# Peptides against a protein of PDB entry 3T6J: the designs that were tried, part 306

Target 1, 375 residues: chain A of PDB entry 3T6J
Amino acid sequence: PIVESYIGFIESYRDPFGSRGEFEGFVAVVNKAMSAKFERLVASAEQLLKELPWPPTFEKDKFLTPDFTSLDVLTFAGSGIPAGINIPNYDDLRQTEGFKNVSLGNVLAVAYATQREKLTFLEEDDKDLYILWKGPSFDVQVGLHELLGHGSGKLFVQDEKGAFNFDQETVINPETGEQIQSWYRSGETWDSKFSTIASSYEECRAESVGLYLCLHPQVLEIFGFEGADAEDVIYVNWLNMVRAGLLALEFYTPEAFNWRQAHMQARFVILRVLLEAGEGLVTITPTTGSDGRPDARVRLDRSKIRSVGKPALERFLRRLQVLKSTGDVAGGRALYEGYATVTDAPPECFLTLRDTVLLRKESRKLIVQPNTRLE
Target 2, 372 residues: chain A of PDB entry 3T6J as posed
Amino acid sequence: PIVESYIGFIESYRDPFGSRGEFEGFVAVVNKAMSAKFERLVASAEQLLKELPWPPTFEKDKFLTPDFTSLDVLTFAGSGIPAGINIPNYDDLRQTEGFKNVSLGNVLAVAYREKLTFLEEDDKDLYILWKGPSFDVQVGLHALLGHGSGKLFVQDEKGAFNFDQETVINPETGEQIQSWYRSGETWDSKFSTIASSYEECRAESVGLYLCLHPQVLEIFGFEGADAEDVIYVNWLNMVRAGLLALEFYTPEAFNWRQAHMQARFVILRVLLEAGEGLVTITPTTGSDGRPDARVRLDRSKIRSVGKPALERFLRRLQVLKSTGDVAGGRALYEGYATVTDAPPECFLTLRDTVLLRKESRKLIVQPNTRLE

## One batch from the design tools (peptide; made by RFdiffusion4, then SolubleMPNN)

Design b2_p27_7_s2 (from b2_p27_7, 13 letters changed)
Fold by OpenDDE base, seed 3:
Structure b2_p27_7_s2 (fold): chain B 375 residues (1-375), chain A 27 residues (1-27)
Amino acid sequence: as target 1 above (375 residues)
Amino acid sequence: PAVVTDEVASVVRAPDPWIPMDPALTL
């Protein structure tokens, strides 16, 4: 419909155990122009799902054509307003009944209002490019994140009757080379199994899908980018992610060894993965600002995104999916918490960098209800 | 007639670590 709304207990990000939804609701209107891009993305979704770095046996058995709409939010009631939504938030329902995607387009527009002089942690040579392409790259990232991130992957399930939704004899775990050793039993869900890491882990998977698939020429074409523009959108999308990983340190509480924001934790994890890849792909350099106080610079080597970044992200993303599919909580925690750990160990010294991030932190934006008119 | 939505206005305020807003708003 041209007017969209939802209401209920939907997002569980405020629950430490990822199970209890916060009551929220919105009213929005369809942005037809941006929705057309997402419709093209939906039309390519089945093919793009095949580009994800896991076997078809770890993907949904049947492609269910989702709905994807760009919305301009008129009002949103909740603790925070998202840039994108994929509902329902139950993997079993997503797998069997399908899902709906929305991009809150005018929320994304708020993120575009960045002043160059206030843009922290970037090289001067990247600032203008970043400002120019941050918005468009966000559109790409959100579309991929919702549709092909949250909308991808299969959970291996044994139902209440003892039947499996996969062939135990033929399905092979690509990480171990062995048959599937674990799955979700009746009554077990993603959130119930992975609990405290479930939300952030899933966001990390979705963000990783975005970065991985944004390298695909068809994706950029769908969003209207070709040639140098497409490469710049890719670069800025990856640059934004690694920058976000640094900014994420704001949301870590050292005293409690916990994260206060699932998406930011996810972005920090991705930063760690890309740093681990080495070879000069990502560099975070402590510096001294013009004020004589600590600062930092994030550098992403554009020429190494495909050669170094993509393979590293591919391996990581596959591991995320395999562990999710098999309900391997022990393996999943070991992997994810390993990358989510914040220490002051060299060479990065993340706790020291956190102090720099906090020092350079600016006030956040609060969304204010827009006006809508007939013309 | 076409439906036209104005740009979203934003109010800058101090960060609240206990409100899980979309990180895109803080990037």
Scores: peptide ipSAE 0.031, ipTM 0.595, DockQ to the pose 0.222
Fold by OpenDDE base, seed 1:
Structure b2_p27_7_s2 (fold): chain B 375 residues (1-375), chain A 27 residues (1-27)
Amino acid sequence: as target 1 above (375 residues)
Amino acid sequence: PAVVTDEVASVVRAPDPWIPMDPALTL
């Protein structure tokens, strides 16, 4: 078997300032079969990058073919085990040297073990579909998230010599219609500049890329989905995201007005974006459970994903990227924290919904080392 | 021979309430 491992101070999600890496490590075995799907995605990456909703001037100047591998984790040492990883976590290195993507395939399988009767916040008519396609849709999402999410976009930089990595005279900010007014100076990084929102913001961008690009027929084809199956995968992927946005409320601490999990904050932000799009795309309905206690249902109108959801996400995603590229911390923070704000304002009443989420939450599970054998 | 790895097992409650043990986390 092909064994992969890493160790070190890698992920900064436990740093409130998003800068200091947590010491972690894993040992894994390459899953060749699943890796082949990601290789196909890599082969299309250069083309798919052009489908992202920002000008080429905001994308990497040169496509660097990354590695993408599916791994079966044997052991993982850290505070949490991810489903996917994109490394290195330095944007400059990603732009100039390249990156590697991994999917921790057997970690994803744990998420699929949800019993139907314990599946919260979904309509009954969605549960079976969700159970059926959660896995496949998540494979798509992880692939896009890592490869084309974290692997996309350009940071505008002025180097130590005063040279720019973009043409100041010709590059136009698509949001303002003006020339680029801000950039990263020498020594400034994404994390150092965006600090407390950097990790969650980037995760939100990557998740948004996943949702946006999963609508592209070529993506679904790469993963082997066509026709009705492809549409179901899309639907479940989006449904999973909006559900995750609701579940995310567990990780909000009202007393501190902060989020304890960057990915969940990101998912909540996306939920807010899609709710803002309106037109019945997403509906969250407080209900009463069979136990007589508060419950809730999230509904996604499948027919409005492309007509309502995609344009909303497109605009949001473009704005995320533009603000990231230009190092506009003020604008980025205003945008992101605006969507990340949790209040009890109608109609959603998110703080009340949080109580419902907490009431309905399943006990967190400790992930234990899997069995591995040769057959 | 093929390497077969079972899915990751979720056996017990996570002790740390502040850090999620959610496999759906992508980094």
Scores: peptide ipSAE 0.033, ipTM 0.599, DockQ to the pose 0.232; fails the geometry check
Fold by OpenDDE base, seed 2:
Structure b2_p27_7_s2 (fold): chain B 375 residues (1-375), chain A 27 residues (1-27)
Amino acid sequence: as target 1 above (375 residues)
Amino acid sequence: PAVVTDEVASVVRAPDPWIPMDPALTL
């Protein structure tokens, strides 16, 4: 078997300022069969990047073909185990040197195991479909998230010599219609500038890329889905995201106005974006469970994903990227924290919903070292 | 031969860490 590992100060999620990495590492075995899907995605990456909702001037100047490998993790050391990884976590290096993507396949496999009776917040009619397609949709989402999410976008930089990596005269900010007025100076990084929101913001961008691009037929084809199956994968992927946005409330601490998990904050933000789109795209309905206690149902109107959801996500995702590219911390913070705010304001009453989420909370999974064998 | 790896997780009640396992993996 082919063994891969990484170790070091890698992820900065535990740093409230988003800069200091937690020491972590893993040892894993390459899953050749699963890696083939991601290789196909890599082969299409350059073309798919053009489908992202920002001008080419806001995308990397040169596409650097990354590696993408599916791994079966044997041992993982850290505060949390991811399903996917994009490294390095330095945008400058991603732009100039390239990157590597990893899917922890057996972590995803664990996520596929669902007991229908324990599946919260979904309509009964959606449960079987959700169970069937959650796994496959995760493959799609993780692939897009890592490769085309984290792997996309350009930072505008002025180096120590005063040279720009963009044409100041011709590049136009698509949000303002004006020339670029802010950028990263020498020594400034994504994490250093955006600080407390950097990690979650980037995760939100990456998740949004996943949702946005999973609508593209070529993406689904790469993963082997066509026709009705492709549409079901899309639906379940979006449904999973909006459900995750509700579940995210578990990780909000109202007393401190603090999020304790960057990905879940990101997913809540996406939920808020899609709720704001209105038109019945997403509905969260408080209910009473069979036990007589509070419950809730998340509904996603499949027929409105493309007509309502996609445009809303497109606008939001473009704003995320533009603000990131230009180093507009004030604008970025205003946008992101606005959507990340949790109140009990109607109609959503998110703090009340949080109580419901906590009431319906399931036991977390605990990772243990698996056995690995040849068969 | 194919490399086969067993499941890596079980559902266990545990204290909430600062960075939990991705809740999306929790069903």
Scores: peptide ipSAE 0.047, ipTM 0.583, DockQ to the pose 0.189; fails the geometry check
Fold by OpenDDE base, seed 5:
Structure b2_p27_7_s2 (fold): chain B 375 residues (1-375), chain A 27 residues (1-27)
Amino acid sequence: as target 1 above (375 residues)
Amino acid sequence: PAVVTDEVASVVRAPDPWIPMDPALTL
């Protein structure tokens, strides 16, 4: 077997400032069969990067072809086992030296186990579809999230010699219509500048890339889905995201106005963006469960994903990237924290919904080491 | 012989894999 190890101070999700890595390590075996889909995605990555909703001047100047491998984890040491990884976690190095992606395939497999009877917050007519396509849609999302999410976008930098990696005279900020007014100076990094919001902001960008690009026919084709199946995978991917945004409320601490999980904060932000789009795209309705206690239903109008959802996400995602590229911390914080704010204001009443989410939450999960054998 | 590895198991089956597991995180 091909064995890979991953050891070091890598992920910064537990650092309030988003900079200090936690010691993490795993040993895994390459799953060649599952890697094939991701290899096809890599082969199309350069083309798909051009579909992202920002000018080419805000994208990397040169695409550096990464490896993308599916791994079956044998053992993992750390505070959390991810579904996917993109390394290094330094945007400057990703731009100049390249990157590597991995999907923790047998971790993802756990996500495929959905019991209809326990599935919360979905309409009954969506449950079977959700169960059927949850796994495939998750594979699509992970691939896009890691490869084209974390693997995309340019940081505008002035080096130690005063040289810029962009043309100051010709590059225009698409949001302002003006020349670029801010950038990263020598020694400044994404994490150092955006600090407390850096991790969640980047996860939000990556998740948004996944949702946005999964609408592209070529993406679904790469994963082997066409026609009605492709549309169902798209629908379930978006449905899963908006549902996740609701579930995210569990990880908000009202008393401290603080989020305890970066990915969930990101998913809540996306939910807020899609709710703001209006036009009946997303609806969260408080209900009463069969037990007589509070419940809720999330509805996503499939017919409005492309007409309403995509444009809203496009605009938001472009703003995220522009603010990231220009190192505009003030603007980025204002935008992101605005969408990350949790209040009890109508119509959503998110704090009340949080109580419902907490009431309906499942028990804490514990990952158990898999069995490995020779056959 | 090929190495066959089972999926990672959770003591508690979750209906939604997008909820971060402790000690597992989703994406």
Scores: peptide ipSAE 0.037, ipTM 0.567, DockQ to the pose 0.256; fails the geometry check

Design b2_p27_7_s3 (from b2_p27_7, 11 letters changed)
Fold by OpenDDE base, seed 5:
Formats: C-alpha cells, structure tokens, sequence
Structure b2_p27_7_s3 (fold): chain B 375 residues (1-375), chain A 27 residues (1-27)
C-alpha cells in the first residue's frame, strides 16, 4: 500500500488567536478507489465552479488544480480527528509548494456509524435508506465541501501598492446592483475581519456548496451514481444535513449564547434556511418515544428539494459569498448570527428541541486504531 | 484600473478542516 503521513504544528483552531498550531500527526494508507473518484472531481472542478450561484467576477481568476487523496487512517495523534483537511496552512508553503486536499475516509465511516435501532430523529421508512446511502452521500459531500466549497470564491483585495484584484468600474455586486464598495485592505485577512464567526461561516458556505452541487448530474456521475441511485444519494445527503442541523443543538450552550462546534453551528444555520423556505420541505415534529419520553422526527420532502430547497439555498449561498468577497463584516455577521440564533420561539421551539436532542444523544464513541497485516 | 493576480487574495484565506470527532471547539 501507499503510505502517507504528516506531523507538526498544523491546525490553529484551538488557539484563541487563530495563530498557534496544535501538534498533531497521522499515518495513513491511500484508498486508491476513492482517490480515483476525487481525481475525476478535480478534473471537472473548473467547469463545476461555473455552476456556483455567483458571477465569474466573484470567483477566482485562475483555478489552481490541487491534489485530492482519500486516506484510511492507521493512527492519529491529536485532540480531534478530521474527516477532511487542506494542508499546509502556511501561506509561504501554499504559495511555493501548493496544497493538498485529503479525505480521511475511514474516519467518516466511523464518525457516522449508527446502529439502526439507535438511529434517532428519522422516520422508520427513511432509516434503511439512510443507513444504505449515508456513506456514499458523505463521499460526495466531502469532495464537494473541500474542493469546490473551500476551494471556491474570490476575495476582493487592495494591495499595499493600492492596486485591486478586480475592476472597480465594471464589477457589480449581484445583491445590490451597485459597484463594489468594500474589500480587504493590506494586512486584513478573513479571520481578522470576521473573527468569531469566520470558521463557522466558511464551513456553512462549504456545506452549502456541497448540497447545491450534489444536485448536478455530472457530480453524481463522477461518483458512479445514476438513475434511482443518484436520486437516493441526493435525498440522503440532504436528509443527513437537516438531521445534522437538529443534532447540532447539542453543541449550543444557552447560558453562554455560544456554539462549541463550528461545523455543527453551520449545519444548524442550513437547517434554519431550509425551514424558512417553507412549503413543507422540512418538518420537525416533536413526538413521544416508546419509552414514554420526548422524541422528535425530521421529515424532508424529496419532491421539493429541487423546487423549494435549491432556490432557497442558492439565494443564501450567493449572499454568503458576496458578503465574504467584499469583506462586509456587518452584513455577514447580521446574516449569519441571525440564522445561528437559538431561541424557544414557535413553531420550532429550538431550545425545547435541544432538551430532546440531549435526552436522545448517543454515548461518546471510541475510535480504535485498526490492526494491519503484511501478507 | 490595475488588476493584480489572485495570489494576494490567497493570503487572506486559510483552509479549514472538516472535524468529525472533536466535540468541542469552544475557545
């Protein structure tokens, strides 16, 4: 097998200042079959980027083709095991050596492993379908999330010499119909401007790209899905996201009005967007479990994904990108925090639902290092 | 208007990982 590893001070997500890396490392083997799918996705990336719901002027001028590899982790040392990563994080190294997308395939499989009898918040009729297709749908979502999510979008910048990376006279903001009025100045970064919402906001954008582009037949074809299977993969991917939005409530701390997990906050925001779309697309129903205690069910209407869900997500995703590109922190914060706010307001009563989520949560999973043999 | 390359824009953007197992990223 092909062995890959990395080690060092890499991710800064545990640093309150977003600068100091946590020491981590892994040893993994290349999953050749899944890597081949990601290679096909990379080959189509430039064309697929044109399908995103913003003008070309808000996309990168030049697409730099990264490597994308699926890895099966043998050992991981760190505080948390990622499902996908982009490395390196150092600007100098990214400029000189480029970067690599990595999917930790067996981590994805373990992280979302749930026995049917323990699978919460789904209708009984959806459980078998969900169990069957969650793995394949995750592969699609992760590929889109990393490559076309995090890999997409342009930041408008004025450099230290006063030059712009966009034409101020001709580029129009698609939301306002006006010329671009804000941008990143020399020394400003995404994190420095958007600060406390930056990570979750970017994850929300990337997840939204995944949901949006998974509807495209070319994407499904790249992953080997057609006909009814392709439609089931789409359905389960969207169903997983709305379920994840409900599960996300575990990671909200009402007393501190804060979120403890950026990806889960992002998934809750997406749930709120899809609920706002209305028309019976998503329904969350409080119920009583067989044990007589509170429970809930999430229903996604498959027939309304394209007609109701896609347009709602399109508008939201475009707005996320425009605000990000222009460095509009006030607008971005207002939008994102609005959807990220957790209240007990009807009809959803999210704080009450949170109590149900906490009541039904699974015990903490143990990830065990696998054994390997040489033959 | 002078248009520069997107290399400058790359400096203001950092890639984020998808974390599957970390239950708490609260800082």
Amino acid sequence: as target 1 above (375 residues)
Amino acid sequence: TAVITDEVASVVRAPDPWIATDPALEL
Scores: peptide ipSAE 0.020, ipTM 0.441, DockQ to the pose 0.051; fails the geometry check
Fold by OpenDDE base, seed 2:
Structure b2_p27_7_s3 (fold): chain B 375 residues (1-375), chain A 27 residues (1-27)
Amino acid sequence: as target 1 above (375 residues)
Amino acid sequence: TAVITDEVASVVRAPDPWIATDPALEL
């Protein structure tokens, strides 16, 4: 078997300032069969990057073909085991040297195991479909998230010599219609500038890329889904995200106005974006469970994903990227924290919903790390 | 062929989304 590993101070999710990496590492075996799907995605990456909702001037100047491998984890050391990884976590290196993507395949497989009766917040009619397609849809989402999410976008930089990596005269900010007025100076990084929101913001961007691009037929084809199956994968991927946004409330601490998990905050933000789109795209309905206690249902109108959801996500995702590219921390923080705010304001009453989420909370799964045999 | 088995080597808690025990991954 082909063995891969990494170790070091890698992910900064545990740093409230998004800068200091947690020491982690893994040993894994390459899953050749699953890697083939991601190789196809890589082969299409340059073309798919053009489908992202920002001008080419806000995308990397040169596409650097990354590696993308599906791994079966043997051992993982850290505070949490990711489903996917994009490394390095340095945007400058991603732009100039490239990156590697990893899907932790057996981690995903474990995560997909669920009991129908324990599946919260979904309509009964969606449960079977959700169970069937959550795994496959998540493979799509992880691939897009890592490769085309984390792997996309350009930072505008002025180097120590005063040279710009963009044409100041011709590059236009698509949000303002004006020339670029802010950028990263020498020594400034994504994490250093955006600090407390950097990790979650980037995760939100990557998740949004996944949702946005999963609508593209070529993406679904790469993963082997066509026709009705492709549409079901899309639906379940979006449904999973909006459900995740509700579940995310578990990780909000009202007393501290703090999010404890970057990805969950990101998912809540996406939920808020899609709720804001209105038109019945997403509905969260408080209900009473069979036990007589509070419950809730998340509904996603499949027919409105493309007509309502996509445009809303497009606008949001473009704003995320533009603010990131230009190093506009003030604008970025205003945007992101605005959507990340949790109040009990109607109609959503998110703090009340949080109580429901907590009430319906299940014990977290434990990952049992596998062994290997020669057969 | 090398086969990965579910034999217990260790138990890891995954606290975060996109982590194996991500509530969003919890079905």
Scores: peptide ipSAE 0.023, ipTM 0.559, DockQ to the pose 0.328; fails the geometry check
Fold by OpenDDE base, seed 3:
Structure b2_p27_7_s3 (fold): chain B 375 residues (1-375), chain A 27 residues (1-27)
Amino acid sequence: as target 1 above (375 residues)
Amino acid sequence: TAVITDEVASVVRAPDPWIATDPALEL
């Protein structure tokens, strides 16, 4: 419909155990122009799913054509307004019944209002490019994140009758080379198994899918980017992610050793993965600001995104999916919490960087309800 | 034609970066 709405207990990000949904609702209007881009992405989804770095046996058995719409939000009731939505939030239902994707386009547009002089942690040479392409890169990232991130992957399940949704004899774990050793039993869900890390882990997987697939020329073409523009969109998307990983430190509470925001934790994890890749791909340099106080700069080497970044992200993303599919909570926690750990260990000294992030923190922006007028 | 005004003055940070209020969306 041209007017979209939903209401209910939907997102569980505020539940430490990822189980209880927050009551939320919205009313929105379809943006036809942007929706057309997402329709093209949907048309390519089945093919793009094959580009993900796991075997077909770890992907959904049947491709269910999803709905994907760009919406301009008129009103949103909740603790936070998303840039994108993939519903339902139940992996079993996503696998069997399908899913709907939404991009909240006018919410993304608000993020574009960043003043150059207030843009923290970037090299001066990157600021203008970042400002120019942040919006378009977000459109790409959100589309991929929702459709091919949240919309991808299979859970291995044994049902109440003891039947498996996979062939135990032939399906091989690509990380171990062995048969599948774990799965979800009847009544077990992603959230019930992975609990405290479930939301952030899934967001990390979805964000990683976005970064990984944004390198694909067909994706960029769908969004209308070619040549130098396409490369700039890629660069800014990756740059935004590594910057976000630094900004994420705001949402870490050292005293409690916990994260207060699932997406930010996810972005920090991705930053850690890309830092671990080394070879000068990502560099975070403590500096002194013009005010004489601590500052920092994030540098992403554009020339190393494909050669260094992509392989590192590929390996990481595959591990995320395999551990998710097999319900391997122990392995999943070990992997994810390892990257999500914030210490002051060299060379990064993340706790010290956190102090810098907090020092440079800007005032929180508030979303104001837009007006619709007849012209 | 119906026009939605871009007068969205600020993004509320969502606890989720894919939430418009996500700081990562805050440029």
Scores: peptide ipSAE 0.023, ipTM 0.564, DockQ to the pose 0.243; fails the geometry check
Fold by OpenDDE base, seed 1:
Structure b2_p27_7_s3 (fold): chain B 375 residues (1-375), chain A 27 residues (1-27)
Amino acid sequence: as target 1 above (375 residues)
Amino acid sequence: TAVITDEVASVVRAPDPWIATDPALEL
């Protein structure tokens, strides 16, 4: 088998300022079958990047073909095991040197061992579909998230010599209609500039890319889904995200007004965006469980994903990218923290929902022993 | 960056919010 490993100070999620990497490492084996799907995605990446909702001037000047591999983890040393990884975590290097994507496939497999009766916050009519397609939809999401999420977008930079990596006279900010007013100066990075929101903001952007691009028929075809199956994968992917946004409330600390998990914060933000879109796209309904205690249901109207959800996500995603590209921390923070705010305001009453989420919380699954076999 | 799924907790139960089972993966 092909063995891959990495070790070092890599992910900064545990740093409140998003800058200092946590020391971690893994040893994994390449899953050739799943890697082939990601290779097909890589082959289409240059084309798919053009489908993202920002002008080419906000995208990388040159496409750099990345590696994308599915890995079965044998051992992981760190605070948490990711489902996917995009490295390096430096945007400048991603833009100029390239990047590698990995999916930790067996991590996903462990996560899917949920019993139907324990599946919270879904309507009964969605549960079987969700169970069936969660895995496949997540493969799609991880692929898009890593490759076209983290792997997309340009940072506008002025170098030490005062030269710009964009034409100041011709590049127009699509949100303002004006010339570019801000950029990254020499020595400024995404993490250094956006600091406390950098990690979660980037995850939100990447997740949004996944949701947005999974609507593209070519993406689903790459993963082997057509017809009704493709539509079900889309639906479950979006459903998973809105459910995740509700579940995310577990990771909010009201007393500190902070989030403890960047990805969950990102998913909550997306939920808020889709709720704001209105028109019955997403509905969260407080209920009473069979035990007589508080419960909730999230519903996603499948028929409104493209008509309501996509445009809302498009606008939001474009705004995320534009603010990122221009280094507009004030605008970015205002946007992101606005959607990340958790209150008990009607109609959602998120703090009340948080209590429900905590009440329905299940014990964490522990990976006690990595198990892989060669057949 | 990494997609962290909270569903998989490391053998080491560290009081780390990133080790919490990713509810998004909770089936």
Scores: peptide ipSAE 0.020, ipTM 0.530, DockQ to the pose 0.085; fails the geometry check

